# Peptides against a protein of PDB entry 3JWR: the designs that were tried, part 241

Target 1, 323 residues: chain A of PDB entry 3JWR
Amino acid sequence: TRELQSLAAAVVPSAQTLKITDFSFSDFELSDLETALCTIRMFTDLNLVQNFQMKHEVLCRWILSVKKNYRKNVAYHNWRHAFNTAQCMFAALKAGKIQNKLTDLEILALLIAALSHDLDHRGVNNSYIQRSEHPLAQLYCHSIMEHHHFDQCLMILNSPGNQILSGLSIEEYKTTLKIIKQAILATDLALYIKRRGEFFELIRKNQFNLEDPHQKELFLAMLMTACDLSAITKPWPIQQRIAELVATEFFDQGDRERKELNIEPTDLMNREKKNKIPSMQVGFIDAICLQLYEALTHVSEDCFPLLDGCRKNRQKWQALAEQ
Target 2, 298 residues: chain A of PDB entry 3JWR as posed
Amino acid sequence: TRELQSLAAAVVPSAQTLKITDFSFSDFELSDLETALCTIRMFTDLNLVQNFQMKHEVLCRWILSVKKNYRKNVAYHNWRHAFNTAQCMFAALKAGKIQNKLTDLEILALLIAALSHDLDHRGVNNSYIQRSEHPLAQLYCHSIMEHHHFDQCLMILNSPGNQILSGLSIEEYKTTLKIIKQAILATDLALYIKRRGEFFELIRKNQFNLEDPHQKELFLAMLMTACDLSAITKPWPIQQRIAELVATEFWEQGDQVGFIDFVCTQLYEALTHVSEDCFPLLDGCRKNRQKWQALAEQ

## One batch from the design tools (peptide; made by RFdiffusion4, then SolubleMPNN)

Design b2_p18_7_s4 (from b2_p18_7, 10 letters changed)
Fold by OpenDDE base, seed 2:
Structure b2_p18_7_s4 (fold): chain B 323 residues (1-323), chain A 18 residues (1-18)
Amino acid sequence: as target 1 above (323 residues)
Amino acid sequence: SEREEYLETLEALEAFAE
């Protein structure tokens, strides 16, 4: 395609020029081509291209394939969300110095997982999929969409001309796929809630050890969630705009719940309760986000900007909730 | 069951989670 030719021939700017090492990064001003260039830079600067002998054209095609398999009619869970998740992962690895704590295979898996974690997202949550008796709900008993996202990821990775993992040994390939699957599944917040207590307790007791395979897996799951939720850490103007996209998608689901399921939506998905967004955001930050970024900062102090951003946005949302 | 626990967690998340 012309798009592939343009991408493959383009000079990829430095990470510094693209600002993709910044936790405050925004994609709002970037074209789709620029997001793809950023993605190439992430793979390159993490040494993934070199270490796993990726062909440039194959990487370009894979990126475009991933982007193409996000829906454009979904307000939030689209390519830009996946791209921002991957950018936060990149920033956490580089600026947050998490790279030094992980293997190259883990880094490879995390970056692929971040870009792929919401593939073919339909703008509705697992509850909706289950209540609507969607065919996917018959295949999987839990984490329905995350299983689907992984299936889509695997499909793309195995598609002709998209095989960015062809340079891996059989064992490396199996390991990478295992980590990708675990990382994508970890983005189910229900699983996060179930598992986070173990992580926080290990941190609290100063018993956290990345040399333990179980704790490593747990950390990768927590890191994925931290990147997936990273919009909450962004500078306030960016946070507000993203919150509007989230609200739009949730309200669209709520409208569908009324029309298709004949049910009253929850406050979060009820457009008539838009005035509750600030208080709900405070609740979300307190219940889900703060402890995660605190724990992550304990693992690597250079991740503090994520925690600081989350705290600042909590204050902003609280001020709005008090009006 | 694990499924019931999962569903309860989903319901709780619908109150505030993105």
Scores: peptide ipSAE 0.132, ipTM 0.809, DockQ to the pose 0.455
Fold by OpenDDE base, seed 4:
Structure b2_p18_7_s4 (fold): chain B 323 residues (1-323), chain A 18 residues (1-18)
Amino acid sequence: as target 1 above (323 residues)
Amino acid sequence: SEREEYLETLEALEAFAE
């Protein structure tokens, strides 16, 4: 209640002051309140507050509810990750000029999805959840955590005083929820790997068309992944710090895999193989990231800073791997 | 290679996707 009162009464700084349009943005220096203020600014500057008649108090409550439903004892997949994903989405929409290519409902859905995409993340991946025979693994066959994230998102959106979508028509509401679900599910890297080839091929052949509903859906999925992985694009000092958070969480999972599941973790999650982090980061960039940011830059050249950042970090990681 | 190991891990995860 006090937090809500403070947030709702606060003057929201401009996007320029908050630097939330910058692809180089870092949240490290921001308080939780400031991250919430940034989030309000994202909704406002994307015209979502005005176009969908959001009540300020409801939006504030919703933001705080989303933040509250991230765990604080998870090293990487916490509120700050979700916030950074949303900030990258905002930057891609504004500075990257993707806003001009999307409908207001798609923009609304993407921003909500970015903020919500890892709700109640437990610091372990889908493989761990499945192998541990967690109750969630009984509910969903694939993308277990992403389904759970969406369920949490839906719960919050439907909670009293959190209904930021109440100004939408029934049809707009249905459309928005569909896009949110698809966007959250798209953050499963397994699904990304499965679908990215189609996207890259369309780009390569110069056949990509956002007026095609299927290609639009595909693009939104790729854009979500690009924002979710955007830590790899950040200036090197930021990238290093985030990589440490990721490594911490992965090593924690590896430790649990040994203890709870009696399995040898993969190198990525093996604390004893910390010295392989630089080479693994190069491998990750080459296998997952580069082609995505290249393709995104082909859709909108103003997204080049993401690609440039990824390339620069590859060089830095490669230099460390050669030591 | 570390890249191949990472890809193998992701491929294993892909087996859980529809």
Scores: peptide ipSAE 0.035, ipTM 0.727, DockQ to the pose 0.078
Fold by OpenDDE base, seed 3:
Structure b2_p18_7_s4 (fold): chain B 323 residues (1-323), chain A 18 residues (1-18)
Amino acid sequence: as target 1 above (323 residues)
Amino acid sequence: SEREEYLETLEALEAFAE
């Protein structure tokens, strides 16, 4: 395609030029081409291209395929969300110095997972999928959409000309897919809530050890969630804009819940309760986000900007809630 | 069941469905 030709022939700017090591990064000013260039840079600077012998054209095609398999009519859970999740992962690995704590296969898996974790997202949550009796709800008992996202990820990885993992051994390939699946599934907040207590307790007791395979898996899951939710850490103007996108998508779901399911939406998804957004954001930060970024910062102090951003945005949302 | 427990968790998370 013309798009592939353009991308493959383009000079890829440095990570510094692209600012993709910054936790404060925003994609709002970037074209789709520039987001693809950023993604190439992430793979390159993490040594993934070299270590796994990726062909440039194949990587370009894969990136474009991933981007294409996000829906354009979804306000938040689109390519830009996936891209921002991957960028946060990249920043956490580089600026947050987590790269040195992980294997190349884990890094490869995390980056692929971050980009792929919401593939073919429909702008509705697992609760809606379950309540609507969608065919996917018959296939999976939990994490319905995350299983679907992984299936889409696998489909793309196995598609002709998109096989970025072709340089891996059979064992490396199996390991990578396992980690990708686990990482994508970990983005289900229900699983996060279930598992986070173990992670926090290990940190609290100073018993956290990345050399333990179980704890490694747990950490990767927590890191994925931290990147997936990283919008909450962004500078306030960026946070506000992203929150509007999230609200738009949630309200669209709420409208569908009324129309299609004949149910009253929750406050978060109720367009009529827009005035509760600030207080709900405070609640979300307190219940879900703060402790995660605190724990992540204990693993690597260089991740502090995520925690600091989260705290600052909590203050901003609280101030709005008090008006 | 595991499925029912998961559904309950999803309902509880509806306030935080990002």
Scores: peptide ipSAE 0.147, ipTM 0.814, DockQ to the pose 0.455
Fold by OpenDDE base, seed 1:
Structure b2_p18_7_s4 (fold): chain B 323 residues (1-323), chain A 18 residues (1-18)
Amino acid sequence: as target 1 above (323 residues)
Amino acid sequence: SEREEYLETLEALEAFAE
């Protein structure tokens, strides 16, 4: 395609020029082409292209395929969300100094997972899928959409001309897919809630050890969640804009819940309760975000900007809630 | 509170993870 030709022929700017190592990164000013260029740079600077012998054209095609399989009519869970998740992962690996704590396969899996974790998202959550009796709800007992996202990821990875993992051995391939699946599934907040206690306890007791395979898996899950939620850490103007996108999508779901399911939406998804957004954001930060970024900072102090950003945004939301 | 409602929502989500 013309798009592929343009991407494949383009000069890829440095990570410094693209500012993709910054935790404060914003994609708002970037074109779709520039987001793809950023993605190429992430793979390159993480040594994934070299270490796994990726062909440039194949990588370009894969990126465009991933982007294409996000819906444009979804306000938040679109390509830009996936891209920002991946950028946060990249920043955590580089600026946050987590790269040296992980294997190349783990890094490869995390980056693929971050880009793929919401593939074909429909702008509705698992609760809606279940209550609407969608066919997907019959296929999967839990984490319905996350299983679907992984299936889409696998489909793309196995599609002709998109096989960025073709340079891996059979064993490396299997390992990578396992980690990708685990990472995508970990983006289900329900699973995060279920597992985070173990992680926090290990940190609190100073018993956390990445050499333990179980703890490694747990850490990768927590890191994925930290990147997925990273909008809450962004500079306030960026945070507000993203919160508006999230609210738009949630309100759209709430509207559909009323019309299609004949149910009253929760406050979070109720358009009529827009004035509650600030207080709900404070609640979200306190219940979900703060402890995660605190724990991540204990693993790597260089991740502090995420925690600091989260704290600053809590103060901003609290101030709005008090008005 | 809105926080409590959010937590309740998350608890409901947790039921899907079992």
Scores: peptide ipSAE 0.039, ipTM 0.739, DockQ to the pose 0.077

Design b2_p18_8_s1 (from b2_p18_8 with T5R E6K I8L I15L)
Fold by OpenDDE base, seed 4:
Structure b2_p18_8_s1 (fold): chain B 323 residues (1-323), chain A 18 residues (1-18)
Amino acid sequence: as target 1 above (323 residues)
Amino acid sequence: SEEYRKLLEEIEEKLLSF
């Protein structure tokens, strides 16, 4: 396609020029082409292109295929969300120095998973999918959308001309797919809540060991969630803008819940409760985010900007909640 | 406080729907 030709022929700027190593990164000013260029740079600077012998055209096609399989009519869970998740992963790996703690296969899997974790997201949560009796709810019992996201990811990875994993051995391929699946499934917040206690306890007791396969898997899951939620860590103007996108999507779901399911939406998804957003954000930070970024910072102190950003945004939301 | 804990639990339940 013309888009592929343009991307494949383009000079890829440095990570420094693109600022993709910064935890404060924003994509708001970037074109779709520039987001694709950033993604190429992430693969390159993580040595994934070289180590796994990726053909440039295949990588370009794969990126464009992933981007194409995000819906444009979804306010938040779109390509830009996936891209920002991947950028946070890249920043955590490079600036946060987590790269040194992981294998190349784990890094490969995490980056693919971050970009793919919300493929074909419909702007509604698993509860809505289940209650609406959507066909996907018949295929999967738990983490419905996350299973669908992984299936979409797998479909793209196996599509002609998109096979960025073709340079892997059979064993490496299997390992990579396993990690991708686990990472995508880990973005279900229900699973995060279920598992995070074990992670926090290991950290608290100074028993955390990445050489333990179970603890490694747990860490990768926590890292995925940390990147998925990373909007909460961004500089306040960015955070506020993203929160508006999230609220828009949630309110759209709430409207559909009223219309299609004949139910009263929760406050989080009720546009009539817009005034509760600041207090709900404080609650979200306290209940979900703070301990995660504290624990991540304990694993790698260079991830502190994520924790610091989260704390600063908590203060901002609290100030708004007090007005 | 117990009130704070209950509030967090309520928020967690709402977030589990995601």
Scores: peptide ipSAE 0.016, ipTM 0.604, DockQ to the pose 0.075
Fold by OpenDDE base, seed 1:
Structure b2_p18_8_s1 (fold): chain B 323 residues (1-323), chain A 18 residues (1-18)
Amino acid sequence: as target 1 above (323 residues)
Amino acid sequence: SEEYRKLLEEIEEKLLSF
């Protein structure tokens, strides 16, 4: 396609030029082509292209395939969300110095997972999928969408001309897919809530050890969640704009819940409850985000900007909740 | 389900459309 030709022929700017190492990064001013260029740079600067012998054209095609398999009519869970998740992963790996704590296969898996973790998202949560009796709800008992996202990820990875993992051995391929699956599934907040206590306790007791395979897996899951939720850490103007996108999508779901399921939506999904957004954001930060970024900062102090951003946004949301 | 099959076909067509 013309898009592939344009991407494959383009000079890829440096990570510094693209600012993709910054935790404060914003994609708002970027074209789709520029987001793809950023993605190429992430793979390159993480040494993934070299270490796994990726062909440039194949990587370009894969990126475009991933992007194409996000829906444009979804307000938040679209390519830009996946891209920002991957960018936060990249920043955490580079600026946050987590790269030094992980294997190349883990890094490869995390980056692929971050880009792929919401593939074909429909702008509705697992609860909606269950209540609507969607065919996907018959296939999976829990984490329905996350299983679907992984299935889509696997389909793309195996598609002709998109096989960015073709340079891996069979064992490396299996390991990578395992980590990708675990990472995508970990983005189900229900699973995060279930597992985070173990991680926080290990940190609290100063018993956290990345050389332990179970603790490594747990850390990768927590890191994925930290990147997936990273909008909450962004500079306030960016945070507000993203929060509006989230609210738009949630309200669209709520409208569908009324129309299609004949149910009253929760306050989070209720368009008429916009005034509760600030207080709900404070609650979300306190219940879900703060401890995660605190724990991540204990693993790597260079991740502090995520924690600092989260704290600053909590104050901003709290101020709005008091008005 | 037949609906799931159709969904997969739509996704495949989308993947191949460029």
Scores: peptide ipSAE 0.006, ipTM 0.440, DockQ to the pose 0.024
Fold by OpenDDE base, seed 2:
Structure b2_p18_8_s1 (fold): chain B 323 residues (1-323), chain A 18 residues (1-18)
Amino acid sequence: as target 1 above (323 residues)
Amino acid sequence: SEEYRKLLEEIEEKLLSF
């Protein structure tokens, strides 16, 4: 395609120029081409292109395929969300120095997973999919959308001209796919809630050890969630704008719940309850986010900007909730 | 708190699928 030709021929700016190592990164001013260039830079600077012998054209095609398989009519769970998740992963790996704690296969899997974790997202949650008796709800009992996202990821990875993993051995390929699947499934917050207690306890007791395979898997899951939720850590203007996108998507679901299912939406999905957003954001930060970024910062102190950003945004939301 | 528990449940029901 013309888009592929343009991307493949483009000079890829440095990570410094693109600011993709910054935890404060914003994609708002970036074109789709620039987001693709950033993605190429992430693969390159993580040594994934070299170590796994990726062909530049294949990588470009894969990136464009991933981008294309996000819906444009979804307010939040679109390519930009996936891109920002991947950028946070990149920043955590580089600036947060987590790269030094992981294998190349784990890094490869995490980056692919971050970019792919919401593929073909429909702008509705698993509860809606289940309640609407969508065909996907017949395939999967739990983490319905996350299984679908992984299936889409796998489809793209196996599509002609998109096989960025063709340089891997069969064992490396299997390992990578396993980690990708686990990472995508980990973005189901239900699984996060189920597993986080073990992680926090290990950290609290100073028993956390990445040399333990189970703890490694647990860490990768927590890291994925930390990147997926990273909008909460951004500078306030960015956080506020992303919160508006999330609210838009949630309200769209709530409107559909009323219209299609004849149910009253929860406050989070209820457009009429938009005045509760600040207090709900405080609750979300306290219940979900703070302990995660605290624990992540204990694993790597260089991830502190995520925790600091989360704390600052809590104060901002609290101030709004008090009005 | 009960409020946080309820919010968590709401988040679990709603955000756990996102």
Scores: peptide ipSAE 0.019, ipTM 0.618, DockQ to the pose 0.094
Fold by OpenDDE base, seed 3:
Structure b2_p18_8_s1 (fold): chain B 323 residues (1-323), chain A 18 residues (1-18)
Amino acid sequence: as target 1 above (323 residues)
Amino acid sequence: SEEYRKLLEEIEEKLLSF
């Protein structure tokens, strides 16, 4: 395609020029081409292209395929969300110095997972899928959408001309897919809530050890969640804009819940409860985000900007909730 | 608070991937 030709022929700017090592990064001003260029840079600077012998054209095609398999009519869970998740992962790996704690296969898997974790997202959550008796709900009993996202990821990875993992051995390929699956499934916040206590206790007791395979898997899951939720850490103007996108998507779901399922939406999905957004954001930060970024910062102090951003945005949302 | 519990349930049930 013309898009592929343009991308493959383009000079990829440095990570410094693209600012993709910054935790404060915003994609709002970037074109789709620029987001693809950023993604190439992430793979290159993490040594993934070299270490796994990726062909440039294949990587370009894969990136464009991933982007294409996000829906354009979804307000938040689109390519830009996946791209921002991957950018946060890249920043955490580089600026947050987590790269040195992980294997190349783990890094490869995390980056692919971050970009792929919401593939074909429909702008509705698992509860909606389940309650609507969607065919996907018949295939999976829990983490329905995350299983679907992984299936989409696997489909793309195996599609002709998109096989960025073709340079891996069979064992490396199997390992990578296992980690990708685990990482995508970990983005189910229900699973995060169930598992985070173990991670926090390990940190609290100073028993956290990345050389333990189980603890490594747990850490990768927590890191995925930290990147997935990273909008909450962004500078306030960026945070507000992203929160509006999230609210738009949630309200669209709530409208569909009323119309299609004949149910009253919860406050989070209820357009009539827009005035509750600030207090709900405070609750979300306290319930979900703060301890995660505290724990991540304990693993690597260079991740502090995520925690600091989260704290600052909590204060901003609290101030709005008091008005 | 009960409101917080409900919010968490909403997050657990509804926010699959944020």
Scores: peptide ipSAE 0.020, ipTM 0.643, DockQ to the pose 0.095; fails the geometry check

